# Peptides against a protein of PDB entry 7UQJ, part 16

Target 1, 160 residues: chain A of PDB entry 7UQJ
Amino acid sequence: PELYQNFNITPPRGVLFHGPPGTGKTLMARALAASCSSDERKITFFMRKGADILSKWVGEAERQLRLLFEEAKKHQPSIIFFDEIDGLAPVRSSKQEQIHASIVSTLLALMDGMDNRGQVIVIGATNRPDAVDPALRRPGRFDREFYFPLPDVKARFKIL

## One batch from the design tools (peptide; aimed at target 1 K56 W57 V58, target 1 (a further copy) E62)

Design b1_p10_7_s1 (made by RFdiffusion4, then SolubleMPNN; from b1_p10_7, 6 letters changed)
Fold by OpenDDE base, seed 2:
Structure b1_p10_7_s1 (fold): chain B 160 residues (1-160), chain C 160 residues (1-160), chain D 160 residues (1-160), chain A 10 residues (1-10)
Amino acid sequence: as target 1 above (160 residues)
Amino acid sequence: as target 1 above (160 residues)
Amino acid sequence: as target 1 above (160 residues)
Amino acid sequence: ERIPLYRKLE
């Protein structure tokens, strides 16, 4: 409620930050956490990189995801930020595809299992929204997307 | 033509962004893509990290590079951004050195194979321009270098 | 002396930059290096990511750390920046925990072995100062901490 | 096989 009440919006279970790398997705996710955090309402910020989730064997990666969501729920209001969430996308190699499928399935289940009354926001950051499993982008998951535009024209003249 | 015509410069096949990490190389590469992209002339931005290229076996890394350049050519005008391109540099371990040498050789061939009439810019970002294979820095490859300076003095007083 | 004389402070062996990801820790570390670097007094900047240190077997990771400190000492005045230094923190898997413990032990020994007369500053950047081994945060190591605050409120309204 | 292309959302 409160975290979402602070947004005056229907609680998205997940927000997908997508845009070019370096556009400040991580900075923004953190800025949001801080801007919603007051002395009276401290928001706990959890962060994982997609690659770090994959660097573990499937069963441990799944366990770490479950523990992450449990801790986030325990420390409500909270934000879970997945940086490089496209790192959880199936890589076209068969063995990695199975690993990715299992981890993504666990993440889907955890997002589906969040009681809408919980004060846990999930933010996924990606440079490749098309590489994110469409199942993660369905209503009740990462059902809001925020595009991070590039800073404008002045940059061009510095390369000339 | 148009991407390069928009720059009014001889089409560099590759631009090396080098400078201290966090100096905004990725941000700038993206800013350039957006600043050159209009509603009428949408630039497609492709990104790969050097480490992600190496995380695959040689034959798959090479295939992914070829596919990347093919897709970039298909979606002209386009920018291919290699973040951490120094991650493709030979590591002093013999087995990794062979892997790096093969991947770098493929990248060289792809850059050499770009028709200068193509609207594909390649941007490599590195924190270590000295760790980038000199062959990549030759004319017709990353033959333009852009140094990303550090932001000045005000930072010093925040650490005191 | 000179690097530290430029700060007019007792030479910290190590400074821990901590704060939310994307808050500019790496940018600041680099900005400090440049702001302390003049034409007359060029500071050499060395960078490693915590994950890259772990990507090697224990004995090679330790060797690379030793070589890093030797090169930093050779190229004084110098800054060693460890990005994601929390990547060196023990992961809860027993085999990885031993690897982390060995690498951290080597880093501790290298920081302890720095002659206070040396012009080598070590900067560790982390998103999780709590995940950094407390032994690294003791006097004579990362004995100074700098918090990178999040940028304020305006970010909230862009997600609405 | 299509490499995921970052497209600007229009």
Scores: peptide ipSAE 0.000, ipTM 0.202, DockQ to the pose 0.075
OpenDDE base, seeds 1, 3, 4, 5: peptide ipSAE 0.000, 0.029, 0.000, 0.000; ipTM 0.364, 0.224, 0.178, 0.224; seeds 1, 3, 4, 5 fail the geometry check

Design b1_p10_7_s2 (made by RFdiffusion4, then SolubleMPNN; from b1_p10_7, 4 letters changed)
Fold by OpenDDE base, seed 1:
Structure b1_p10_7_s2 (fold): chain B 160 residues (1-160), chain C 160 residues (1-160), chain D 160 residues (1-160), chain A 10 residues (1-10)
Amino acid sequence: as target 1 above (160 residues)
Amino acid sequence: as target 1 above (160 residues)
Amino acid sequence: as target 1 above (160 residues)
Amino acid sequence: ERQPRYRVLE
């Protein structure tokens, strides 16, 4: 919350955490939720794994996404964290199963339908940002991207 | 290696990282590898996901595990990180497929065969420590366990 | 950055990461800064170790702190990360060396002098939050604190 | 165990 005010940046509807596996994407999302919470003002953290939504909710994935966003809205302020979002919303291809196309379309619509006045933040995490549908990376969706580099000794952590 | 030397502690053969998803298990393993690395002394970090070894190496998983341990030994000092190790070495049951039993047996033998004098550390990460075969959690294997709690953050680190 | 706006929270000038050694404080600070950067908007990450400022800059520590804050302001948006901040800003005592008192006073003044409009975040990390001068923990300074718990449960993460 | 100050709905 507070960091965006300091930077005079409009809060994205969605934030994409990307970087190699085990660079702290999910930990960061949880740390953000914990940080945004006070004793009097708790943030509700919703966590879903992209592959789990596809595999556990065959034929109901779209409905489960809708329910997730509704519950997040009811429990404001909230964070929706999609771990391995590339598993939920892979790049659209001519060979892609209709199921994936429907889920992606639903997620697009849900993100577009988020009132910016709502205290709901969507965080997607991926190890493969290029495997995420480019439509999700457009303004008003996951329009901010966060690179989690491998900890390298010489890496001038320009945490840019 | 260096971390254990600094603390005058004998390196465990195996360390189990456990805790809820997104508590930084993999990140910690990488951070350890990076911290133990200097410009002159780099740690080789091997990463495997338990479920991937089962799914990608059907019928060769045991061989791939052997090769992994051999390569880790060749590239000392090294860390072998098994992410989602519960997917590789589930609890033994009478209903367990023979494939899982063989893989678990191979991993047990590989860990038992690790000379403690070798600069090879094995880190397993799981969200479900109770889903890991108890045989792996015995002395000389994953005999040290680490719980990664959910971040309890009084501070609102809204690095949102 | 953006998360603070969504939650209608004023950004802290400083955030204190505290918790036992090896709980991921430095890693989190680095991950946060990496996260806050995009391809178009890079965050400048400044890292200093408290003990290093005292030991390397004997007689110039105050000047080096001023220069650090000036450079951070020039390179906005930026993060200043003080690792082991208890080494820089120990609790004021009647027995405390005048050098420490001067450095602490300088850091207090620098944090107070930060325009909240500036896109500079200060993160302090310590293993000993009680060893940090309480004056630094007041509103407008490190007014938000993050506890990094030891992984308490049975699984003895000797990430030693 | 310190419970997270946020509600986790997984």
Scores: peptide ipSAE 0.057, ipTM 0.453, DockQ to the pose 0.082
OpenDDE base, seeds 2, 3, 4, 5: peptide ipSAE 0.017, 0.000, 0.009, 0.056; ipTM 0.200, 0.238, 0.304, 0.463; seeds 2, 4 fail the geometry check

Design b1_p10_7_s3 (made by RFdiffusion4, then SolubleMPNN; from b1_p10_7, 5 letters changed)
Fold by OpenDDE base, seed 3:
Structure b1_p10_7_s3 (fold): chain B 160 residues (1-160), chain C 160 residues (1-160), chain D 160 residues (1-160), chain A 10 residues (1-10)
Amino acid sequence: as target 1 above (160 residues)
Amino acid sequence: as target 1 above (160 residues)
Amino acid sequence: as target 1 above (160 residues)
Amino acid sequence: ERIPLERVLE
């Protein structure tokens, strides 16, 4: 929030962390929360897993998403981190997952409903950015992407 | 493998990484694989998720575990990383999950079937070490535990 | 130590982990300790913060460094991890930090005093590799460097 | 689970 203000950058409503599994996506999200937190301004960090949200009945999953965003808004400044967001928001064109379409629609609406003055950042982590619904990757949603490369093997050869 | 051979140490058959989510357990496992890999001796890294193994039919899950261990043995030196192993091997005393008991039994047998000269390391990651079946935490299985603390706040403030 | 022996590599006396903070430098250091640790050969992991060492009186900081290296040598194999080593070992040319010059000199002497067969690895982590005294980055000291990239600075500038 | 950042930071 303040960092975006310092950079005169429109705060992204959402950031997509993508890269191979275990490249530190979740660790980075926590690090961002910690680093943006001060003694005077504590960031509230909400973590959810895409698959865990889907393990609930579809209507309950939507309700839980709404409650999550409401709680995040209530406890601003906040970070909502969705680990494995590809599990929550698979590509709509995969015929098999009509059940996910409502959840994706709910997430779209929740992200669209955040005003630019809100101190809520949404971070989605995935190993498969192409498995995430392209609608979530549009402006006003996960409109910024960050690639997490595998730690360079050569650099590890220097440590070992 | 070679690390343990070089240290004249009986290679642990399994290591349990436990700690809060996003403390870098998966990143560590990948770091170990890459750090132990050389140009001449590439470590093969197999990653599975506990829940993803369970998403298959129980009999297929057992078969997939067997195939995984066979493939790991074929491609030695190898690391098998189970992310969220508590999803694969919940405590048997939870009355609800008899279906998992066969999978746990299969994993126990596969770990017990590794000889100490094998160049296969099994790493299990969990946020809930107490949710992992105690039988998996016995000698010859996940007999070494590593706690991943939350990154220190001061280090995190410097992380940004 | 033995990892380096396995790679037929002269064990670096020191490795510099550099990159933006929370890129997993501390996590990696702990990972290396855990990965090199076995039942028969437990690696002793010593963690210190550069600023915390300096928070003591200068003469006490030197004494604490000596005691740390002695303790690490006594408990071989060992890793000494200096988090935020730029706080301990600022560039001597910054006129303001004459007080740090003695501490840097002590650290140089301690690293130079390690023989190549010693099972003590020193890891320094910093966000500012250019703020670390170049004398520490010479052969026989922190002679290997590992860059921990920020998740794309542009994405970070957009998140922060 | 709501993890207080304070506990995450410790």
Scores: peptide ipSAE 0.005, ipTM 0.322, DockQ to the pose 0.072
OpenDDE base, seeds 1, 2, 4, 5: peptide ipSAE 0.000, 0.000, 0.000, 0.000; ipTM 0.363, 0.273, 0.295, 0.228; seeds 1, 4 fail the geometry check

Design b1_p10_7_s4 (made by RFdiffusion4, then SolubleMPNN; from b1_p10_7, 5 letters changed)
Fold by OpenDDE base, seed 2:
Structure b1_p10_7_s4 (fold): chain B 160 residues (1-160), chain C 160 residues (1-160), chain D 160 residues (1-160), chain A 10 residues (1-10)
Amino acid sequence: as target 1 above (160 residues)
Amino acid sequence: as target 1 above (160 residues)
Amino acid sequence: as target 1 above (160 residues)
Amino acid sequence: ERQPLYRVLE
């Protein structure tokens, strides 16, 4: 409630930050965390890279995700930021697809299992929103998407 | 032609973005992509990190580079952005030097094999232009270099 | 001396850049390097990620740190930038704690062994200053800390 | 929903 009141938005369970790399998705996620933190109400910021989740053994990645969500619940109000969440998307190799499917299934279950009463926001950052499993983009998961536009055409004229 | 017309520049096959890390090379490469994209003309942006290319088995990295350039041709107008392209430079260990030499040779061949008629721009970002193989910096490859200066000395006084 | 004169500060051996990810710690570290570099006096910038140091075998990470500091001394005036230096902090798993303890001990010894006469600045960037071993934050090591604030609340209203 | 003006393919 209050974390979401600080956002003045209906509690998204998940927010997808998408846009070109370097557009400041990670910067903004942390900016939101700090802007919602006060001396009286410190928001706990958890960060994981999608690739780092995949670098774990099968079954250990799912365990680490569960632990992450438990810690986030314990330290609420909290933000879980998944950088490069498209790294959790199945890569076109069959063995990696099964691993990704299991990890994504675990993440889906964790997002579905979050009581709307919890002060946990999940932010996924991606450079490729279309590479993110559509199941993650459904209502009650990453149901809000924020596009990070590139800085204006003026930057082009500084390079030319 | 039109991608390059949108740049109002003679078609560089390759552009080297060099400058200190965090200077926004990746941001700018994507900014250029989006600034050249319209609703009617979507530019396809391909991104690879130099280190990720090296993390593949010998021969698989070359295959992935070829596939990348084929996809970029298929989805033209397109930008191929190599982040950390200096990661493709030979590291001073003999076994890695051979791997790097093969990968660099493949990249050179792919850049040379691009018909100037294709709407594919290659952007290499590096923190170390001098670590990039001089062969990549020749005319018809990364023949344009853009230095990303650090934000002015005023930033220094904000830290002091 | 002169590198530090360019800073108009007493020579810190180490500077800790801390703040939310994406706040431009890496950008600023490089900004400082280039702002202190002239055509006549090029500052050599060395960058390592904390995670990359840990990805080496036990004993090899320590060797790579020693080599890094030797190269930095050889190429003075120089800046050693450790990105994600909190990646050198012990993770709560016992086997990783011992590895981290050895690497941190080596880094401590290298920072202590720097003659104050050397023109080598060490910058550590972290998202979690409290995850950095307190021994690294002592006088003569990372004895200066710079907080990288998030860009103002106005960024929040651009996303809402 | 502002669709990105670019397509990212990896």
Scores: peptide ipSAE 0.007, ipTM 0.189, DockQ to the pose 0.089
OpenDDE base, seeds 1, 3, 4, 5: peptide ipSAE 0.011, 0.000, 0.009, 0.005; ipTM 0.366, 0.215, 0.173, 0.240; seeds 1, 3, 4, 5 fail the geometry check

Design b1_p10_8 (made by RFdiffusion4)
Pose (drawn by RFdiffusion4):
Structure b1_p10_8 (pose): chain A 160 residues (1-160), chain B 160 residues (1-160), chain C 160 residues (1-160), chain P 10 residues (1-10)
Amino acid sequence: as target 1 above (160 residues)
Amino acid sequence: as target 1 above (160 residues)
Amino acid sequence: as target 1 above (160 residues)
Amino acid sequence: DTPRFYSSVP
């Protein structure tokens, strides 16, 4: 941590996995979760699938999101993987419902808002990156974007 | 206050930060929140978002808004910051649930019934200005609209 | 009435001020209420909003609307003004609440219960006219309309 | 107390 405090830099804590289906996005997230449970320093893994938080009560989806990010603050070494994040956080449109834009606005305020979110890495895997809200694709929340392509010749050889 | 009585004008008590993502809106609100807590006279900063207002009970979201504005009047030199305010206050629509139009109406009434001395300042950052209700964007509610643009060369030089 | 009842032209049961925001609709009702700064028993003015009638309980909103209308009949020549009548009477649908729908179901029955000798006039204001419920715009209700547009050049000169 | 519902959750 002194290397990052040597400068006045904060580490990148957000990655957006994107690419075609079957290219290794969830596999990489699974390998990262298996590696986080075997290096004897507790990096807590939070798995979230799509719109897992959707509820029929008003304000319960934003409450579940706030609880997920808070429980992430309770254990500092924690990770949040959002599988199929284009279903949880679509581009905010006036035509669709307010539960969607309200979830996106809560996710924006919880990733880079007024309060610091802690040592929480946030990973999102998507097949449709341009269905993710553009305000979620900037540094401070999903700094990096890993493009997982269809494998080339050497990579297919190695997979096989 | 005599200057604002000599000319028959009321000081603006509302600001709407708007601009592209990552241009300085939450940063300015964080710098103002740190400047509220330093000096010989104290300004109270009230931070809010859509999650700690929206409730599942009838008449509880508007009661939370009223408690916020009454508590800010109690601590009279005050700032109220609504981040991602288009999620909290979308454009009123009959094709939406009534709780969003009811929040926008309660917010319009509470802003039209403030102290009328520049004591409670209300600051909102929407990232998208069109999504917010036009009744809130008229002078009397959010008087000023600060456009935080993408920085030009001298501004990029100063930021770097 | 000695003059206007000679010709049998009935006064309107419901007159609707509608227009863009900031066009002076609340000013016209405030100026008519300052024309109620006159002696008693003539042009009693009631200033209500799309809020501060609707409550947590199930009967106080309709009971208070029936009481407002009864106090309006008690002082015979009287005016009821509903500012932001889309807050009190939104569009009834299947995303609508039950308490607003019953407020509309009582306001309609109270406007049809108003006698022909027109001594209670109900003026209502809105910035979004096709967001008020369609039933109050039927004949025998809010049927005469005043459009308040943005000012032209001479009008802006007089305002300045 | 009367609760509020979202009327179109997938």

Design b1_p10_8_s1 (made by RFdiffusion4, then SolubleMPNN; from b1_p10_8, 6 letters changed)
Fold by OpenDDE base, seed 1:
Structure b1_p10_8_s1 (fold): chain B 160 residues (1-160), chain C 160 residues (1-160), chain D 160 residues (1-160), chain A 10 residues (1-10)
Amino acid sequence: as target 1 above (160 residues)
Amino acid sequence: as target 1 above (160 residues)
Amino acid sequence: as target 1 above (160 residues)
Amino acid sequence: KQPLFVKNVP
C-alpha cells in the first residue's frame, strides 16, 4: 500500500494473485488489508471463495456478487478478495458455459462500474491464471498480476 | 503423503529444502501438508526448529527427538518439519562436536529406523545446506533435495 | 502500495509481521517488494536477520544498523526487512539488557529519523510479537501490525 | 524461473 503512494502509481481496480497453492496468495491479501488498516481507518475485508459462490448460490450468484460489491462500497475502504477466482470465473470456452457466462458477465460489469475514486480494491487469487476468463484480466479489471512462485516449481515437481 | 501414494512413489524418508531465507521453505512444507490433507485423511504436521531443539533441550535433545518420531509415528500420516536443520545437525567437523554428534547420531538412527511403510515424511529446511551433516544427506535419510531459489523479484535484491 | 494511496493513509514507517513460523512473513515481505517493483521503478530489498546482526556484529550492531538505513536511503525506493526482529530487539526487561538496549535504542532512533517522505519501508517479522520491545511498536515505528495466521491447513496442526 | 512479476496487463 505505502509503496504505491510513494511511487505515485495509480491503484489497479483489480489485482490478480496467481501461483501454486500455498504460495501465500490469501495470506498476502489479508496482509495487504491489515497494512492499510490504521486505528483511525480500518479496512473492511470481504472474502469469497469462487467455488463457494458457484456452489452455494446456484441461481443467485449474480445477486450475491452485486450485494458483495454494494456492501464493499458501503463499507469503504474495503477489499474484496476472491479466493480461487478461477472457480467463479472460468474461461468462457469451458463446457459449463451458461451459468459461468452470466457470473463472469456480472463480475465484469461490477468491476467496470467501480469508480477509480472508490476505496474498493478487488483481489483475485488463483492457482490457475489460465483458467480465469481473459476478460477479467483486461485494463480496469484485474489489470495487475502478481505471480506467487512456488519457492521452487522444480521442487514441487519432484515431490509430485 | 497422498501425492506419493497416487504416484506409487516410495516416499523419501527425508527431503531437504534448501535456499536463501524467505524463499518459502517452511511455507512449502506447510502447503505440502495442506495439499495432502483431505477431510478423510488429515496429516499431522510437527514443526521443530533446529536451534530451539539445541537450546531448549540441552541434555534432553535426543530424548525429545525420539519422542517426536514416536509421536509422528503415532499420528500417521505425519510430516516432521525441521526448520533450520543446520542448527540441529551441524557438520561433524565443527568444533562444538560432542553435543552435536550425539544429536546427529540420534537423528540418523531415527531416520534409518523409519520403515518405508511409515506415513511419516521428514522435511529439513536450511539456508545453509553445506552446514548440514553430509551423513543426513545420504540415501534413506534426506536423500532428496529441493533448492528454493529466491523468487526472481526483478527488485534488486541486495541480499547483502 | 495502492491501498494506501486510495485511502490517503500516511504510510507507516514500519510494519510488524507477526505470526507462527512458516506463515509466510518473509515471503510476504518479498512479495510486497515485488508488487511495488515495476520495470520503471525497482524496489531495493534489504534483508537482515535479527539474531545474525546480534551474533555476527557483536559491538558493531549499531554501526551496521546505521549503515543499513543509510544504504536503504541511498537506494530508495527500498524495503528493509528484519527477519526474526525479536532476536535483534528483545524486550528491555530481558536480563541481557545492555547490548540489546543499545541496539534497540539505535533502531528506535533510525526509525524516528526516517522522513515520512522517504521511500524506505521497514518490515519487521517475528514469531514472538510479545518478545519485541514495545517501544518499537509505537506510532512512527512499527505502528502497523499484521498477524500471519497459520494457513488454515485443515491438517491437524499439532504444533506441539 | 518465473520472477515475482507485477505484470501490468496492457
Scores: peptide ipSAE 0.000, ipTM 0.330, DockQ to the pose 0.063
OpenDDE base, seeds 2, 3, 4, 5: peptide ipSAE 0.000, 0.000, 0.000, 0.000; ipTM 0.200, 0.191, 0.273, 0.342; seeds 2, 3, 4, 5 fail the geometry check

Design b1_p10_8_s2 (made by RFdiffusion4, then SolubleMPNN; from b1_p10_8, 7 letters changed)
Fold by OpenDDE base, seed 5:
Structure b1_p10_8_s2 (fold): chain B 160 residues (1-160), chain C 160 residues (1-160), chain D 160 residues (1-160), chain A 10 residues (1-10)
Amino acid sequence: as target 1 above (160 residues)
Amino acid sequence: as target 1 above (160 residues)
Amino acid sequence: as target 1 above (160 residues)
Amino acid sequence: RIPLYNKNVP
């Protein structure tokens, strides 16, 4: 949050970490949360998985998202990390699409409802950026994207 | 284990993990230690920080290093992980240089005294490989080096 | 590689990485895969998610698992990484329990069918080791477990 | 309460 104040950058409501699996997206999100914490100003790190959001009861997933954003707002500065946000992608069944569309719509509304003056950052991580709803990648949502390349195969060989 | 038998590599006495802070060096060392453990053969993971070694009384630091290597040898297979091994670098005071030179000399001697038949690996992690005494980076010591790159610098700036 | 040669460790058929989310389990699995690759001997890294296995058609999930293990055997040395293997936990519906039990049973059989002479390692990652079927945690399967603790918040501050 | 993840694969 303050890291974002020092750069006259309007804090993005959301950041998408994308790249091959195990490229350190989740590690980076945690590292950012830790790096943005100070002794004076602890950043609260909230983490959810896309699939865990879908494992809730119908209507309870949306409620849990609302509560998560309220908690994040209450504990500012905060980071909400959605790991595997592509797990919020519709599964190919029509009934799951409706439920999924409601959850995604709730997430969209929550991200849109974040006051630009709030010290809440949302990080989404995915291995499949193309499986993330394009509506989530629009300005005011996950409008910044970071590619996590595979660590160079040569760099890993030296570890042996 | 067998995946690793197929590399006719001579087991390095020491491995240096280097790279910018938060690149996962410590995490990698812990996970390597973990990954080498089995139910039948637990690898004992010893961890020390460079600064914590220096924080001991004069002569106690060298004693603690000797005890650490003896314990590691007793609990073979084992990994000794020195996090922030550059913290064993002399702080710019002449009195600290003498104390530091003694500690580094002790570590050199302990690494040189490791029998190649021993199942003890030493991992050093640093953010500043140039601050690690070149003597530690010679063959038979930290003779293998692994760079942990920052996940793309452009990715960090866009988060901010 | 040699780290594991010196340890007369029977290569575990499976390794369970567990710990809080974003502790680097996936990053570690990829780092191990890359660390086990050489210019002469590339390790093939296969990755699947527990939820993605369940997202397949009934019987197709089991077929895809069999094909995955066959591919891994064909491309030896190889690592199969199951991220969120707890996502293979039964969803509390009776119909999903039967489908899940079939998939887990297939995975058990595939792990049990791995020849100890094979150069295939299976890594499972979970945030909830207690949600992983105890049958998967038995000898000859995920018989080695690695806890990925949260990097101590204090340890991260010293890296900056 | 209906579980969200009813993958009734048709």
Scores: peptide ipSAE 0.024, ipTM 0.234, DockQ to the pose 0.150
OpenDDE base, seeds 1, 2, 3, 4: peptide ipSAE 0.021, 0.021, 0.000, 0.000; ipTM 0.371, 0.303, 0.354, 0.307; seeds 1, 3, 4 fail the geometry check

